Peptides against a protein of PDB entry 5YCA. Designs and how they scored, part 107

Target 1, 132 residues: chain A of PDB entry 5YCA
Amino acid sequence: RSLPAERNPLYKDDTLDHTPLIPKCRAQVIEFPDGPATFVRLKCTNPESKVPHFLMRMAKDSSISATSMFRSAFPKATQEEEDLEMRWIRDNLNPIEDKRVAGLWVPPADALALAKDYSMTPFINALLEASS

## One batch from the design tools (peptide; made by RFdiffusion4, then SolubleMPNN)

Design b2_p23_3_s3 (from b2_p23_3, 14 letters changed)
Fold by OpenDDE base, seed 2:
Structure b2_p23_3_s3 (fold): chain B 132 residues (1-132), chain A 23 residues (1-23)
Amino acid sequence: as target 1 above (132 residues)
Amino acid sequence: SAAEEERRRLEELIREAQEKLYS
C-alpha cells in the first residue's frame, strides 16, 4: 500500500522515549445506553500548523482508533487516501466491530503495527500504558 | 422498537461527537 506523502512533523522520530507522554493522556467517561465506558485520549498537536488531533483508546480492551492515528499522522490526506488505508486495515489487520463508536478500531498489537508505519510508536505506547 | 431507536440515536450522537475529536 501507499501512504500519504506528507506526515505530521510531530512524528519525525519514532525512537523517542514514550514515558514523558504517559501523564499527558486523559481519561474520559462516556455514557452509553448499555452503561458507561471509559476512553483514554492523547492530544497531539502539529508543531508547524498548531492543529491538534486526539488519539483515542478504549480503556477496557485497549482498542485504538486507527482513524484517529491516520488523521493525526497525515493531516493533509484526502478522504480517498483515508478510505484506501482503512480498507487496507480491514483486509490485513484485525479491526473490532463496535457500532457505538465512529471510525475503525484495532487491538493493541495492530495499533503498534500501524504506529510503526506512521512513525507514531512513542505516542501509541504512551496511550496504551496510560491509566484510566 | 422505540427503545432500539432511542439507542441508535444516542449512539449516532456519540459518533458525531467523536468525529469532532478527529478534526
Scores: peptide ipSAE 0.037, ipTM 0.642, DockQ to the pose 0.316
Fold by OpenDDE base, seed 3:
Structure b2_p23_3_s3 (fold): chain B 132 residues (1-132), chain A 23 residues (1-23)
Amino acid sequence: as target 1 above (132 residues)
Amino acid sequence: SAAEEERRRLEELIREAQEKLYS
């Protein structure tokens, strides 16, 4: 697969300690047609453009939004590049189907694999360890 | 209350973010 050439400078160092990011996560209960669901979110702001993205975890099974990860990591990516990556995820990882939420969601192990590819491991570790 | 207002704003923000994931 071919990932976009330009990455969010927020993720320039994949080796940073994730612990300081844990208290920055927030739990939120959202109402859906079939009932409430709890999400954990982490606000990630591009230090150059100042545009924020929210990384999201479903509290119940710790699923992570791969779509949100991709858009945060590659803010200048084309729709074609995103579609290519999402197809790769479907073919090589284990995405979870949930009609209530938008985008492609993956289990924790797959999220960490993607985090390594996108150089955002500290952020995903913090999101996974935060309380709900 | 202030807490209720904050919660409402967060829910709206997350909802808007979810809608953008289809684009």
Scores: peptide ipSAE 0.046, ipTM 0.637, DockQ to the pose 0.054
Fold by OpenDDE base, seed 5:
Structure b2_p23_3_s3 (fold): chain B 132 residues (1-132), chain A 23 residues (1-23)
Amino acid sequence: as target 1 above (132 residues)
Amino acid sequence: SAAEEERRRLEELIREAQEKLYS
């Protein structure tokens, strides 16, 4: 597979300590037809464009939105590039099926694998460690 | 398209979460 050429400069260093990011995470309860569900969010602002993107985790099973990761890492990606990556994830990783939420969601291990590919390991570690 | 709709729904979910937090 080929990832978009331009990556968010926020993720220039994949080796940073994740602990300072933990208190930046926020929990939010969202109502669904079958009841409430808690999500954990991390606001990630591109230091050059100043455009924010939010990384998303389902609190209960720690599934993480691969879609949110991709959009944050590659803010100038086309819809076609996103679709190709999501297909790759379906074919090579273990995405969950949850019709309540949009996008493609993956378990923690897969999220960390993607984080390595996208150079955003500290942010995913923080998102996973944050309380709900 | 279906892909565009999926993008929209995720963005709406994120927006809803933020609006509830800060409103």
Scores: peptide ipSAE 0.058, ipTM 0.640, DockQ to the pose 0.159
Fold by OpenDDE base, seed 4:
Structure b2_p23_3_s3 (fold): chain B 132 residues (1-132), chain A 23 residues (1-23)
Amino acid sequence: as target 1 above (132 residues)
Amino acid sequence: SAAEEERRRLEELIREAQEKLYS
């Protein structure tokens, strides 16, 4: 597969210690038609453009939004590039189905695989370790 | 399109999470 050419400079070093990011995560309860659900979120700001993106985790099963990861990692990606990557994820990983939420969500192991591809490992580790 | 609708709904989810933090 082909990933977008330009990556968010926030993710220039995939080997950084993730522990300082853990307390920056926030738990949030969101109401849905069938009841409340808790999410954990991490605000990630592009140091050049100053545009923030929020990485999202479902607290209960630790599923992570692959869509949020992609959009944060590749802020200049086209919709076509996103669609191509989401199709690749569907074909090669194990996304979950939850009609309550938009985007493509993946289990922790798949999220870490994507994090390696997107150079986001510290951020995904922090998101997974944060309390809810 | 379906892709555009998904993008919109995800943005709303993220915005809701952010707004509740400040409310």
Scores: peptide ipSAE 0.054, ipTM 0.637, DockQ to the pose 0.161

Design b2_p23_3_s4 (from b2_p23_3, 16 letters changed)
Fold by OpenDDE base, seed 4:
Structure b2_p23_3_s4 (fold): chain B 132 residues (1-132), chain A 23 residues (1-23)
Amino acid sequence: as target 1 above (132 residues)
Amino acid sequence: SAAAAAEAARQAEIEKAQAELYS
């Protein structure tokens, strides 16, 4: 696969300690037709453009939004590039089907694999370790 | 599709709530 050339400068260093990011995460209960569900969120702001994106985890099973990861990591990506990556994820990882939410969601191990590819490991580790 | 539109709407609600929480 081919990832976009330009990456969010927030993710310039994949080796940073993730623990300072843990308390920056926030939990929120969202109401759905079949009942409430808790999400954990981490605000990630591009230090250059100042545009924020929110990384998202389902608290119960720790599923992570791969779509949100991609959009945060690659601010100049085309729709075609996103579609290509999402197809790659479907073909190579273990995405979870949830009709309640948009985007492609993946289990923790897959999220960490993507995080390595996108240079987002500290942020995904923090998101996974945060309380709900 | 109707399903896609519903999913997008739910995601928008979540994102709005996130923005408000961090504001």
Scores: peptide ipSAE 0.031, ipTM 0.645, DockQ to the pose 0.142
Fold by OpenDDE base, seed 2:
Structure b2_p23_3_s4 (fold): chain B 132 residues (1-132), chain A 23 residues (1-23)
Amino acid sequence: as target 1 above (132 residues)
Amino acid sequence: SAAAAAEAARQAEIEKAQAELYS
């Protein structure tokens, strides 16, 4: 597959220690028709554009929003590029169906695989380790 | 006040996160 050409400069170094990011995560309880569910979110601000995106994890099963990862990683991506990547994820990884939430969600192992591709490993590690 | 601004910012972040979940 072909990922977008420009990546968020926030993710310039995939080798950084993730530990300092853990306390930056926040839990969020969201009410759904079938009851509340807790999410963990990490605010990621593009240092160049100053545009923030939230990386999102379902607290219970640690599913990560691949869509949020992609949108954060590739600020200039087109909708077509996003669609192509999401299709690739569907075809090659193990996305989870959850009609309560938008986007494509993947289990932790897949999230870390994507994180490597997007140079987001420290951020996803932090998100996965954060308390809910 | 600073406290009010901080609370507003918190709410904005929550709403932003929710928007990403639902849109």
Scores: peptide ipSAE 0.032, ipTM 0.607, DockQ to the pose 0.040
Fold by OpenDDE base, seed 5:
Structure b2_p23_3_s4 (fold): chain B 132 residues (1-132), chain A 23 residues (1-23)
Amino acid sequence: as target 1 above (132 residues)
Amino acid sequence: SAAAAAEAARQAEIEKAQAELYS
């Protein structure tokens, strides 16, 4: 597959220590029609554009939003590029479809695989290790 | 006040995070 050419400069170094990011994560209870669910979120701000995106983890099963990862990593991606990547994820990884939330969510191992592809490893490690 | 502005900003971030789950 081919990923978008321009990446968020926040993710210029995939080898950084993730531990300082852990306390930056926040738990959030969100109300849904079938009841509340807890998420863990990490605010990721593009240092150039100053536009923030929140990386999201479901606290209960540690599923992570691949869609939010992609949108944070590739701020200039077209909808066609996003659709192509989401199709690739469906075909090659193990995503879940949760009717309560938008986007494509993946288990931790898949999230880390995507993180390597998107150069987001420290951020996803921190998100996974944060308490809920 | 600074405190009120900070709280408003916090609320805006929470709302944005939630909105991203539905968009």
Scores: peptide ipSAE 0.034, ipTM 0.605, DockQ to the pose 0.040
Fold by OpenDDE base, seed 1:
Structure b2_p23_3_s4 (fold): chain B 132 residues (1-132), chain A 23 residues (1-23)
Amino acid sequence: as target 1 above (132 residues)
Amino acid sequence: SAAAAAEAARQAEIEKAQAELYS
Protein backbone atom coordinates (compact mmCIF):
# COMPACT_ATOMS: atom_id res chain seq x y z
CA ARG B 1 0.00 0.00 0.00
CA SER B 2 0.94 3.64 -0.37
CA LEU B 3 1.45 5.90 2.61
CA PRO B 4 1.73 9.69 2.49
CA ALA B 5 5.14 10.97 1.49
CA GLU B 6 5.77 13.32 4.40
CA ARG B 7 5.90 12.00 7.94
CA ASN B 8 5.84 13.87 11.24
CA PRO B 9 9.49 14.48 12.16
CA LEU B 10 8.64 13.41 15.71
CA TYR B 11 8.81 9.86 14.39
CA LYS B 12 12.16 10.05 12.63
CA ASP B 13 13.72 7.29 14.76
CA ASP B 14 11.70 4.14 15.40
CA THR B 15 14.45 2.56 17.51
CA LEU B 16 14.38 4.95 20.47
CA ASP B 17 13.80 3.67 23.99
CA HIS B 18 10.11 3.94 24.79
CA THR B 19 10.38 3.89 28.58
CA PRO B 20 10.81 7.66 29.03
CA LEU B 21 7.46 8.14 27.31
CA ILE B 22 5.53 5.93 29.72
CA PRO B 23 5.17 8.54 32.48
CA LYS B 24 4.04 11.08 29.90
CA CYS B 25 0.85 9.13 29.32
CA ARG B 26 -2.28 10.21 31.15
CA ALA B 27 -5.49 8.45 32.03
CA GLN B 28 -8.77 10.06 31.06
CA VAL B 29 -12.24 8.98 32.09
CA ILE B 30 -14.79 9.67 29.41
CA GLU B 31 -18.52 9.48 30.00
CA PHE B 32 -20.59 7.56 27.50
CA PRO B 33 -24.30 6.86 27.42
CA ASP B 34 -23.71 3.37 28.80
CA GLY B 35 -21.27 4.53 31.47
CA PRO B 36 -17.73 5.75 31.96
CA ALA B 37 -14.70 4.32 30.22
CA THR B 38 -11.05 5.01 30.88
CA PHE B 39 -8.64 5.90 28.13
CA VAL B 40 -4.92 6.40 28.17
CA ARG B 41 -3.61 9.25 26.07
CA LEU B 42 -0.18 10.37 24.94
CA LYS B 43 0.37 13.87 23.65
CA CYS B 44 2.52 13.86 20.53
CA THR B 45 3.62 17.23 19.26
CA ASN B 46 5.10 17.76 15.82
CA PRO B 47 8.39 19.45 16.65
CA GLU B 48 8.27 21.52 13.49
CA SER B 49 4.68 22.68 13.28
CA LYS B 50 4.04 22.46 17.04
CA VAL B 51 0.67 20.86 16.32
CA PRO B 52 -0.24 18.24 18.92
CA HIS B 53 -2.14 15.01 18.47
CA PHE B 54 -3.25 12.62 21.16
CA LEU B 55 -2.65 8.93 20.72
CA MET B 56 -5.46 7.07 22.43
CA ARG B 57 -5.80 3.65 24.05
CA MET B 58 -8.86 2.12 25.63
CA ALA B 59 -7.60 1.12 29.04
CA LYS B 60 -9.77 -1.96 29.40
CA ASP B 61 -8.93 -3.90 26.25
CA SER B 62 -5.91 -1.90 25.06
CA SER B 63 -7.48 -1.03 21.72
CA ILE B 64 -5.70 1.87 20.06
CA SER B 65 -7.03 4.45 17.65
CA ALA B 66 -5.42 3.81 14.29
CA THR B 67 -7.00 6.99 12.98
CA SER B 68 -5.19 9.07 15.58
CA MET B 69 -1.95 7.30 14.76
CA PHE B 70 -2.32 8.07 11.08
CA ARG B 71 -3.22 11.69 11.60
CA SER B 72 -0.27 12.20 13.90
CA ALA B 73 2.16 10.42 11.62
CA PHE B 74 1.10 12.10 8.40
CA PRO B 75 0.29 15.76 9.01
CA LYS B 76 -0.16 16.61 5.34
CA ALA B 77 -2.23 13.59 4.39
CA THR B 78 -5.38 14.16 2.40
CA GLN B 79 -8.73 12.78 3.39
CA GLU B 80 -8.47 10.43 0.45
CA GLU B 81 -5.15 9.08 1.69
CA GLU B 82 -6.62 8.57 5.15
CA ASP B 83 -9.65 6.81 3.74
CA LEU B 84 -7.42 4.54 1.70
CA GLU B 85 -5.36 3.60 4.73
CA MET B 86 -8.40 3.02 6.93
CA ARG B 87 -9.82 0.78 4.25
CA TRP B 88 -6.55 -1.14 4.12
CA ILE B 89 -6.64 -1.56 7.89
CA ARG B 90 -10.22 -2.78 7.75
CA ASP B 91 -9.32 -5.30 5.05
CA ASN B 92 -5.98 -6.52 6.40
CA LEU B 93 -6.01 -6.13 10.19
CA ASN B 94 -8.52 -6.80 12.94
CA PRO B 95 -10.25 -3.55 13.85
CA ILE B 96 -12.84 -3.57 16.59
CA GLU B 97 -16.34 -2.23 16.39
CA ASP B 98 -17.22 0.42 18.97
CA LYS B 99 -20.02 2.77 18.08
CA ARG B 100 -19.20 5.03 21.01
CA VAL B 101 -15.97 6.34 19.54
CA ALA B 102 -14.94 7.85 16.25
CA GLY B 103 -12.18 6.47 14.08
CA LEU B 104 -10.86 2.99 13.54
CA TRP B 105 -9.59 1.14 16.59
CA VAL B 106 -7.30 -1.88 16.54
CA PRO B 107 -5.95 -4.38 19.07
CA PRO B 108 -2.41 -4.06 20.43
CA ALA B 109 -0.74 -6.39 17.95
CA ASP B 110 -2.25 -4.51 15.03
CA ALA B 111 -1.33 -1.19 16.59
CA LEU B 112 2.27 -2.30 16.79
CA ALA B 113 2.18 -3.42 13.19
CA LEU B 114 0.93 0.01 12.19
CA ALA B 115 3.47 1.63 14.46
CA LYS B 116 6.23 -0.08 12.54
CA ASP B 117 4.78 1.19 9.28
CA TYR B 118 4.42 4.72 10.67
CA SER B 119 7.73 4.67 12.59
CA MET B 120 5.87 5.16 15.89
CA THR B 121 6.95 2.02 17.76
CA PRO B 122 8.33 3.74 20.89
CA PHE B 123 5.17 5.79 21.28
CA ILE B 124 2.80 2.88 20.90
CA ASN B 125 4.84 0.70 23.24
CA ALA B 126 4.71 3.45 25.85
CA LEU B 127 0.99 3.91 25.36
CA LEU B 128 0.40 0.18 25.80
CA GLU B 129 2.56 -0.11 28.90
CA ALA B 130 1.24 2.95 30.71
CA SER B 131 -0.98 2.43 33.73
CA SER B 132 -4.61 3.47 33.71
CA SER A 1 -0.72 32.60 36.91
CA ALA A 2 1.55 31.07 34.32
CA ALA A 3 0.88 27.68 35.85
CA ALA A 4 -2.83 28.33 35.78
CA ALA A 5 -2.68 29.32 32.14
CA ALA A 6 -0.70 26.21 31.30
CA GLU A 7 -3.23 24.04 33.08
CA ALA A 8 -6.08 25.73 31.27
CA ALA A 9 -4.38 25.08 27.96
CA ARG A 10 -3.86 21.44 28.89
CA GLN A 11 -7.52 21.10 29.77
CA ALA A 12 -8.49 22.63 26.47
CA GLU A 13 -6.37 20.08 24.65
CA ILE A 14 -7.95 17.27 26.64
CA GLU A 15 -11.38 18.56 25.70
CA LYS A 16 -10.35 18.70 22.08
CA ALA A 17 -9.12 15.13 22.21
CA GLN A 18 -12.33 14.06 23.88
CA ALA A 19 -14.41 15.82 21.26
CA GLU A 20 -12.55 13.99 18.53
CA LEU A 21 -13.69 10.69 20.01
CA TYR A 22 -17.28 11.72 19.37
CA SER A 23 -16.87 13.32 15.96
Scores: peptide ipSAE 0.033, ipTM 0.604, DockQ to the pose 0.039

Design b2_p23_4_s1 (from b2_p23_4, 15 letters changed)
Fold by OpenDDE base, seed 4:
Structure b2_p23_4_s1 (fold): chain B 132 residues (1-132), chain A 23 residues (1-23)
Amino acid sequence: as target 1 above (132 residues)
Amino acid sequence: MEEERRAEEERKKAEAQKKLLSD
């Protein structure tokens, strides 16, 4: 496993209070071939580049997009680095298979483990606590 | 006009999110 060297400066402090971020989350219903599903999203903007990424949670089972986390945390990551991390997640965590959605999704406990690795715990806590 | 613009922005946001989540 090799995480990219440069991390989004938004995540410089993993110990921040997450509660102010909860109201920043938004719920959204998305239509799929098998019916509607609700997601919760949190907009995370890189303070230097001003490029936003959305962290995503499935409302029903609180699965979190690991792909969205990685891309937000490591804005200069190569595709190879992403692929390596996703393989590591598949081998070491418990990703959920859902053919309706793109990327790799993980349960809350795994998301929090990744959040520690990526220094984005407050953001994932807020995303998990937000109402749908 | 303002409401229509806001509705359009929300539609674009929804489609963007769907694109992120869909193959």
Scores: peptide ipSAE 0.136, ipTM 0.682, DockQ to the pose 0.047
Fold by OpenDDE base, seed 2:
Structure b2_p23_4_s1 (fold): chain B 132 residues (1-132), chain A 23 residues (1-23)
Amino acid sequence: as target 1 above (132 residues)
Amino acid sequence: MEEERRAEEERKKAEAQKKLLSD
């Protein structure tokens, strides 16, 4: 696969300690037709553009939004590039199906694999370790 | 003001969540 050429400068160093990011995560209860569900979010701001994106985790099963990761990592990606990456994830990883939520969601192990590809490892580690 | 900044931040959070959590 081919990832977008330009990456969010927030993710220039994939080797940083993730622990300082843990307390920056926030839990949030969201209401759905079948009842409430808790999510954990981490605000990730592009240091150049100042545009924030929110990485998202389902608290119960620790599924991570691959869509949120991609959009944060590649702020100038085209819709075609996103579609190609999401298809690659469907074909090569183990995404879950949940009709309550939009985007593509993956288990923790898959999220960490993507994090390595996107240079987001500290942020995904923090998101996974944060309490709900 | 700080209150206005916080309100804007919460709106942005809500918008981001809607894009990912609303079908």
Scores: peptide ipSAE 0.174, ipTM 0.724, DockQ to the pose 0.041
Fold by OpenDDE base, seed 3:
Structure b2_p23_4_s1 (fold): chain B 132 residues (1-132), chain A 23 residues (1-23)
Amino acid sequence: as target 1 above (132 residues)
Amino acid sequence: MEEERRAEEERKKAEAQKKLLSD
């Protein structure tokens, strides 16, 4: 696979301590046609563009949106680049099927693998350790 | 209050994220 050339400068250092990010996470109940579901979210703002993205974890099984990770990490990525990465994830990782949510969602171990590739390990660790 | 306003704005932004999360 080929990841986009430009990465969000928020993720310039993958070795930072994640613990200060834990209290920044927030639980949120989102209403769906079949009922409410709880998510944990972490607001990640690109320091250059000031555009925020929310990294999302489903509270029940701790699955994380790979799509949101990718879009946060690569703000100038093309749709083709995103499609290529999502296909790679389907072929190489273990995405979870959930018809209620859009995008590609992966279990914690896979999310951490992606986080390493996207240089956003502290943020995913914090998201996973936060209370719901 | 300002804190309440900020919290509401953040909730609205997070709710807008639902457009990405929902099919």
Scores: peptide ipSAE 0.183, ipTM 0.734, DockQ to the pose 0.041
Fold by OpenDDE base, seed 1:
Structure b2_p23_4_s1 (fold): chain B 132 residues (1-132), chain A 23 residues (1-23)
Amino acid sequence: as target 1 above (132 residues)
Amino acid sequence: MEEERRAEEERKKAEAQKKLLSD
């Protein structure tokens, strides 16, 4: 597969210690037709453009939004590029189906695989270790 | 009070982003 050429400079170093990011995560309860569900969020701001994106985790099963990861990592990606990557994820990883939420969500191991590809490992580790 | 306001703003932003995670 081919990823977008330009990546968010926030993710220039995949080897950073993730522990300082853990306290930055926040839990949020969201109401759905079938009841409430808790999500964990990590605000990620592009240091150049100052545009923020939130990385998202379902608290209960630790599923991570691959869509949120992609959009944070590749702020100038086209819809076509996103569609191609999401299809790749569907074909090669283990996305879950949840009709309550938009986007493509993956289990922790798959999220970490994507994090390596997107150079986001510290951020995903922090998101996974944060309390809910 | 300041922290509560910040938390509320961040919750709203997160909720907005969730709605934008369309596929």
Scores: peptide ipSAE 0.231, ipTM 0.762, DockQ to the pose 0.043

Design b2_p23_4_s2 (from b2_p23_4, 12 letters changed)
Fold by OpenDDE base, seed 5:
Structure b2_p23_4_s2 (fold): chain B 132 residues (1-132), chain A 23 residues (1-23)
Amino acid sequence: as target 1 above (132 residues)
Amino acid sequence: SAAAARAAEEAARKAAQERLLSD
């Protein structure tokens, strides 16, 4: 597969200590027709554009939104590039099937694999370790 | 329905994107 050429400068260093990011995470309860569900969010602001994007984890099973990861990592990506990556994830990883949520969601191990590819490891580690 | 749930999640996500998280 081929990832977009330009990456969010927030993710220039994949080796940073993730622990300072843990307390920046926030829990959010979202109401669905079948009941409430808790998510954990981490605000990631592009230092150049100043545009924030929230990374999301389902508190219950720690599934993480791959779509949000991709959009945060590659702010100038085309829809075609996103579609190609999401198809790759479906074919090569283990995304969950949850019709309640938008985008493509993956389990923690897959999220960390994607994080390495997107240079987001500290942020995904923090998101996974945060309390709900 | 699943469609209604997705709409609710998207609305919540949009609202979250507009909020400021303190350090």
Scores: peptide ipSAE 0.054, ipTM 0.674, DockQ to the pose 0.141
Fold by OpenDDE base, seed 3:
Order: structure tokens, then sequence, then C-alpha cells
Structure b2_p23_4_s2 (fold): chain B 132 residues (1-132), chain A 23 residues (1-23)
């Protein structure tokens, strides 16, 4: 696969300590027809453009939104590039099926694999470790 | 309705992106 050429400069170093990011995560309860569900969010601000994106995790099973990861990591990506990556994820990883949520969601191990590809491992580690 | 649930989640996500939250 071919990832977008330009990456969010926030993710220039994939080896940083993730622990300072843990307390920056926030829980959010969302009401669905079948009941409430808790999500954990982490605000990630592009230091160049100052545009924030929120990485998202389902608290219950720790599924991570791959869509949120991609959009944060690649601010200049086209819709075609996103579609290509989402197809790659479907073909090579193990996305979950949940009709309640938008975007493509993956289990923790897959999220960490993507994090390595997108150079955002500290942020995903923090998101996974945060309490809900 | 699954469609309604998705719409609610999308709205919540959009609202979250616009919130002034600590980073």
Amino acid sequence: as target 1 above (132 residues)
Amino acid sequence: SAAAARAAEEAARKAAQERLLSD
C-alpha cells in the first residue's frame, strides 16, 4: 500500500514516552438506541496548522477508530487515499463490526500495528492505557 | 435504528472535534 506523502509533524518521533499523554485522555458517554456506551478520546493538535483531531477508543473492548488515526496522521490525504487505506485494513487486519459507529474500528493489537505505520505509537499506547 | 445510532455517534464525534479540550 501507499500511505500519503505528508504526515502530521506531531508524530515525528514514534519512540517518545507515552505516559505523559495518559492524563490528557477524556471519557465520553454516548447514548445509543440500545443504551449508553463510553468512549475515551485523546486530543491531538497539529503543531503546524493548529488543527486538532480526536483519537477515539471504545472503553468496553478497547477498539480504536482507525479512521480517526488516519485523519490525524495525514492532514493532506485525499478521500481516495483514505479509502485505499481502509480497504487495506479490511484485507489485512481484523476490524470489528459495529453498526452503531462510523468509520473503521480495530482491536488493540491492530491499532498498535497501524500506530507503527503512522508513527503515532505513544498516542495509541496512552489511549489504550487511559481509564474510563 | 442502526442508521440513527451512527448519526448520533457521528454528531458526537464532530462535537468532540470542535470542543476546547486540554491537549
Scores: peptide ipSAE 0.059, ipTM 0.666, DockQ to the pose 0.151
Fold by OpenDDE base, seed 2:
Structure b2_p23_4_s2 (fold): chain B 132 residues (1-132), chain A 23 residues (1-23)
Amino acid sequence: as target 1 above (132 residues)
Amino acid sequence: SAAAARAAEEAARKAAQERLLSD
């Protein structure tokens, strides 16, 4: 696959300690037709553009929104590039099926694999370790 | 419905983002 050329400068260093990011995560209870579900969010602001994106985790099973990761990592990506990556994820990883949520969601191990590809490891580690 | 659930999630996400952006 071919990832977008330009990456969010927030993710310039994949080796940073993730622990300072843990308290920056926030839990959110969302009401769905079939009942409430808790999510964990991490605000990620592009230091150059100042545009924020929220990384998202389902609290219960720790599924991570791959879509949120991609959009945060690649601010100048085209829709076609996103579609290609999401297709790759479907073909190569283990996305979950949850019709309640938008985007493509993956289990923790897959999220960490993507995090390595996107240079987002500290952020995904923090998101996974945060309380809900 | 699934569509309604997704809409609710999006609305909730938007609301949460707005709250965080206003902090």
Scores: peptide ipSAE 0.052, ipTM 0.659, DockQ to the pose 0.156; fails the geometry check
Fold by OpenDDE base, seed 1:
Structure b2_p23_4_s2 (fold): chain B 132 residues (1-132), chain A 23 residues (1-23)
Amino acid sequence: as target 1 above (132 residues)
Amino acid sequence: SAAAARAAEEAARKAAQERLLSD
């Protein structure tokens, strides 16, 4: 598959220690028709543009929003590029089915696979290890 | 509906983000 050419400079080094990012995560309870659910969020700011994106994890089953990962990693991606990647994820990984949430969500192992592709490993590790 | 739930999730997520993770 083809990923967008320009990546968020925040993710220039995939080998950084993730542990300092853990306490930066925050839990959020969101109300749904069938009851509340807790999410964990991590603010990721593009150091050049100063535009923030929030990476999202479902606290209970640790599903990660692949859509949020992609949008954070590739700030100049077109909708077509996003659609192509989401289709690839659907065809090649194991996205969850949850009608309550927007975007495409994947289990931890898939999130880490994507993180490697997007050079986001420290951020996803932190998001997965954060308390809820 | 699922669509309404997704909309609520997105709205709630966006509404709280800066308060929770402000610089």
Scores: peptide ipSAE 0.056, ipTM 0.668, DockQ to the pose 0.195

Design b2_p23_4_s3 (from b2_p23_4, 14 letters changed)
Fold by OpenDDE base, seed 3:
Structure b2_p23_4_s3 (fold): chain B 132 residues (1-132), chain A 23 residues (1-23)
Amino acid sequence: as target 1 above (132 residues)
Amino acid sequence: MEKELEEAIEKERKEAQKKLLSD
């Protein structure tokens, strides 16, 4: 697969300590027709554009939105590039189907695999370790 | 003042989450 050429400068160093990011995460309960569900969010601001993106985790099973990761990592990606990556994820990883939410969600192991590819490892580690 | 800022931040987060969950 071919990932977009330009990556969010926030993710310039995949080896940074994730611990300081943990307290920046926030839990929120969302009401759905079938009942409430808790999510954990991490605000990630592009230091150049100042545009924020929110990484998302389902608290219960720790599923993470791959779509949010991609959009945060590649702010200049085309829709075609996103579609290509999402297809790759469907073909090569283990996305979870949840009709309550939009985007493509993946289990923690897959999220960490993507994080490595997108240079987002500290942020995904923090998101996974944050309390809910 | 501080509460207003925090409320604004939380509102932004909530709206972002709604978008991700329903977009």
Scores: peptide ipSAE 0.025, ipTM 0.571, DockQ to the pose 0.040
Fold by OpenDDE base, seed 1:
Structure b2_p23_4_s3 (fold): chain B 132 residues (1-132), chain A 23 residues (1-23)
Amino acid sequence: as target 1 above (132 residues)
Amino acid sequence: MEKELEEAIEKERKEAQKKLLSD
């Protein structure tokens, strides 16, 4: 597949130690019709544009929002590019079905695979290890 | 993106609630 050409400079180094990012994560309880659910969020700010994006994890099963990852990694991507990547994820990975939340969510192993592709490994590791 | 994603989640919650109320 072809990913967008321009990537968020925040992710220029995929080899960074993730542990300093763990305490930057925040848990949030959200009420849904079927009951409360906890999410973990990590604020990721583009050092050039200063625009923040939040990476998201569902605490219960550690599912990660692939949509959030993509939008953070590729801030100048077109809707068409996003659609193509989301289709690729559907066809090649194992996204979950959750009608309560928007976007495409994937299990931890898939999230780490995407993180490698998007150069976001430290951030996804931190998000997965953070307490809820 | 924070607000956008949170708003999207909230929108989904509200839509689901409407569906439940309509049953």
Scores: peptide ipSAE 0.036, ipTM 0.590, DockQ to the pose 0.098
Fold by OpenDDE base, seed 4:
Structure b2_p23_4_s3 (fold): chain B 132 residues (1-132), chain A 23 residues (1-23)
Amino acid sequence: as target 1 above (132 residues)
Amino acid sequence: MEKELEEAIEKERKEAQKKLLSD
């Protein structure tokens, strides 16, 4: 696969301590036809453009939105580049299907694998450890 | 931004529900 050339400067150091990010996460209960579901969100702001993106986790099974990760990591990515990466995820990882939410969601282990590829490990660790 | 995210999620939920009802 081919990842976009330009990455969000927020993720310049994949080895940072994640613990300060944990209290930055926020939980939200959303009502769906099948009942309520809790999501955990982490606001990630590009330090240069000042444009924020939200990383998202389903509280119940800790599934992470790979789509949100990609869009945060690669702010100048084309739709074609995103589509290629999502296809790669489908072919190589273990995404889940949930009609209630958009995007491609992956289990924690896969999210951490992607985080390594996108240089987002501290942020995904924080998102996974945050309370709901 | 949080309000916008909430609205986006709600919109997504409604669209998903509408799709489910249409199938």
Scores: peptide ipSAE 0.031, ipTM 0.591, DockQ to the pose 0.084
Fold by OpenDDE base, seed 2:
Parts: structure tokens; sequence; C-alpha cells
Structure b2_p23_4_s3 (fold): chain B 132 residues (1-132), chain A 23 residues (1-23)
């Protein structure tokens, strides 16, 4: 597959220690028609554009929004590029179906695989380790 | 200042929820 050429400069170094990011995560209860669910989010701000984006984890099963990862990593990606990547994820990883939430969500192992591809490993490790 | 901070936090929470439900 082909990923967008320009990546968020926030993710220029995939080898950083993730532990300082853990306390920056925040739990949030979201109400759905079938009841409340807790999510963990991490605010990620592009250091050049100053545009923030939230990485999201479902607290219960630790699934992570691949869509949020992609949009954060590739701020100038076209819709076609996003669609191509989401199709690749659907065909090659193990996304879950949850009608309550938008985007494509993947289990922790798949999220870490994507994190390596997007150079987001410290951020995803922190998101996964944070308490809810 | 405290009220402004609380409002900012709430706005952030709402934005996160919007992303979760519609993006």
Amino acid sequence: as target 1 above (132 residues)
Amino acid sequence: MEKELEEAIEKERKEAQKKLLSD
C-alpha cells in the first residue's frame, strides 16, 4: 500500500519513551442509546499547524480508532487516500464492528502495527497503558 | 480564570465526543 507522503511532524521520532504521555490521557464517559461506555483519549497537537486531534481507545476492550490515527498522522491526506488505507486495514488486519461509533476500530495488536507504519508507537503505547 | 479553564475542558470533551460519533 501507499501512505500519504507528508506526515504530522509530531510523529517524527517513533523511538521516544511513551511513559510521560500516560498521565496526559483522559477518560471520558460517552452515553449511547444502549448505555454508557468509557473511552480513553489522548490529545495530539501538530507542533507546526497547532491543530489538535484526539486518539481514542475504548476502555472495555482496548480497541483503538484507526481512523483517528490516520487523520492525525496524515493531516493533508485526501479522502481517497484515507479510503484506500481503511480498505487495506479491513483486508489485512482485524477491525471490529461497532455500530455506535464512527470510523474503523482495531484491537491493540493491530493498533501497534499501524502505529509502527505511522510512526506513532509512543502515543499508542501510552493510550493503551493509561487507566480508565 | 477557573471558569474559563473549565469551559475549555468541556469544549475539548465535546469535541472528542463529536469525533467519536461522527468522524
Scores: peptide ipSAE 0.023, ipTM 0.571, DockQ to the pose 0.042

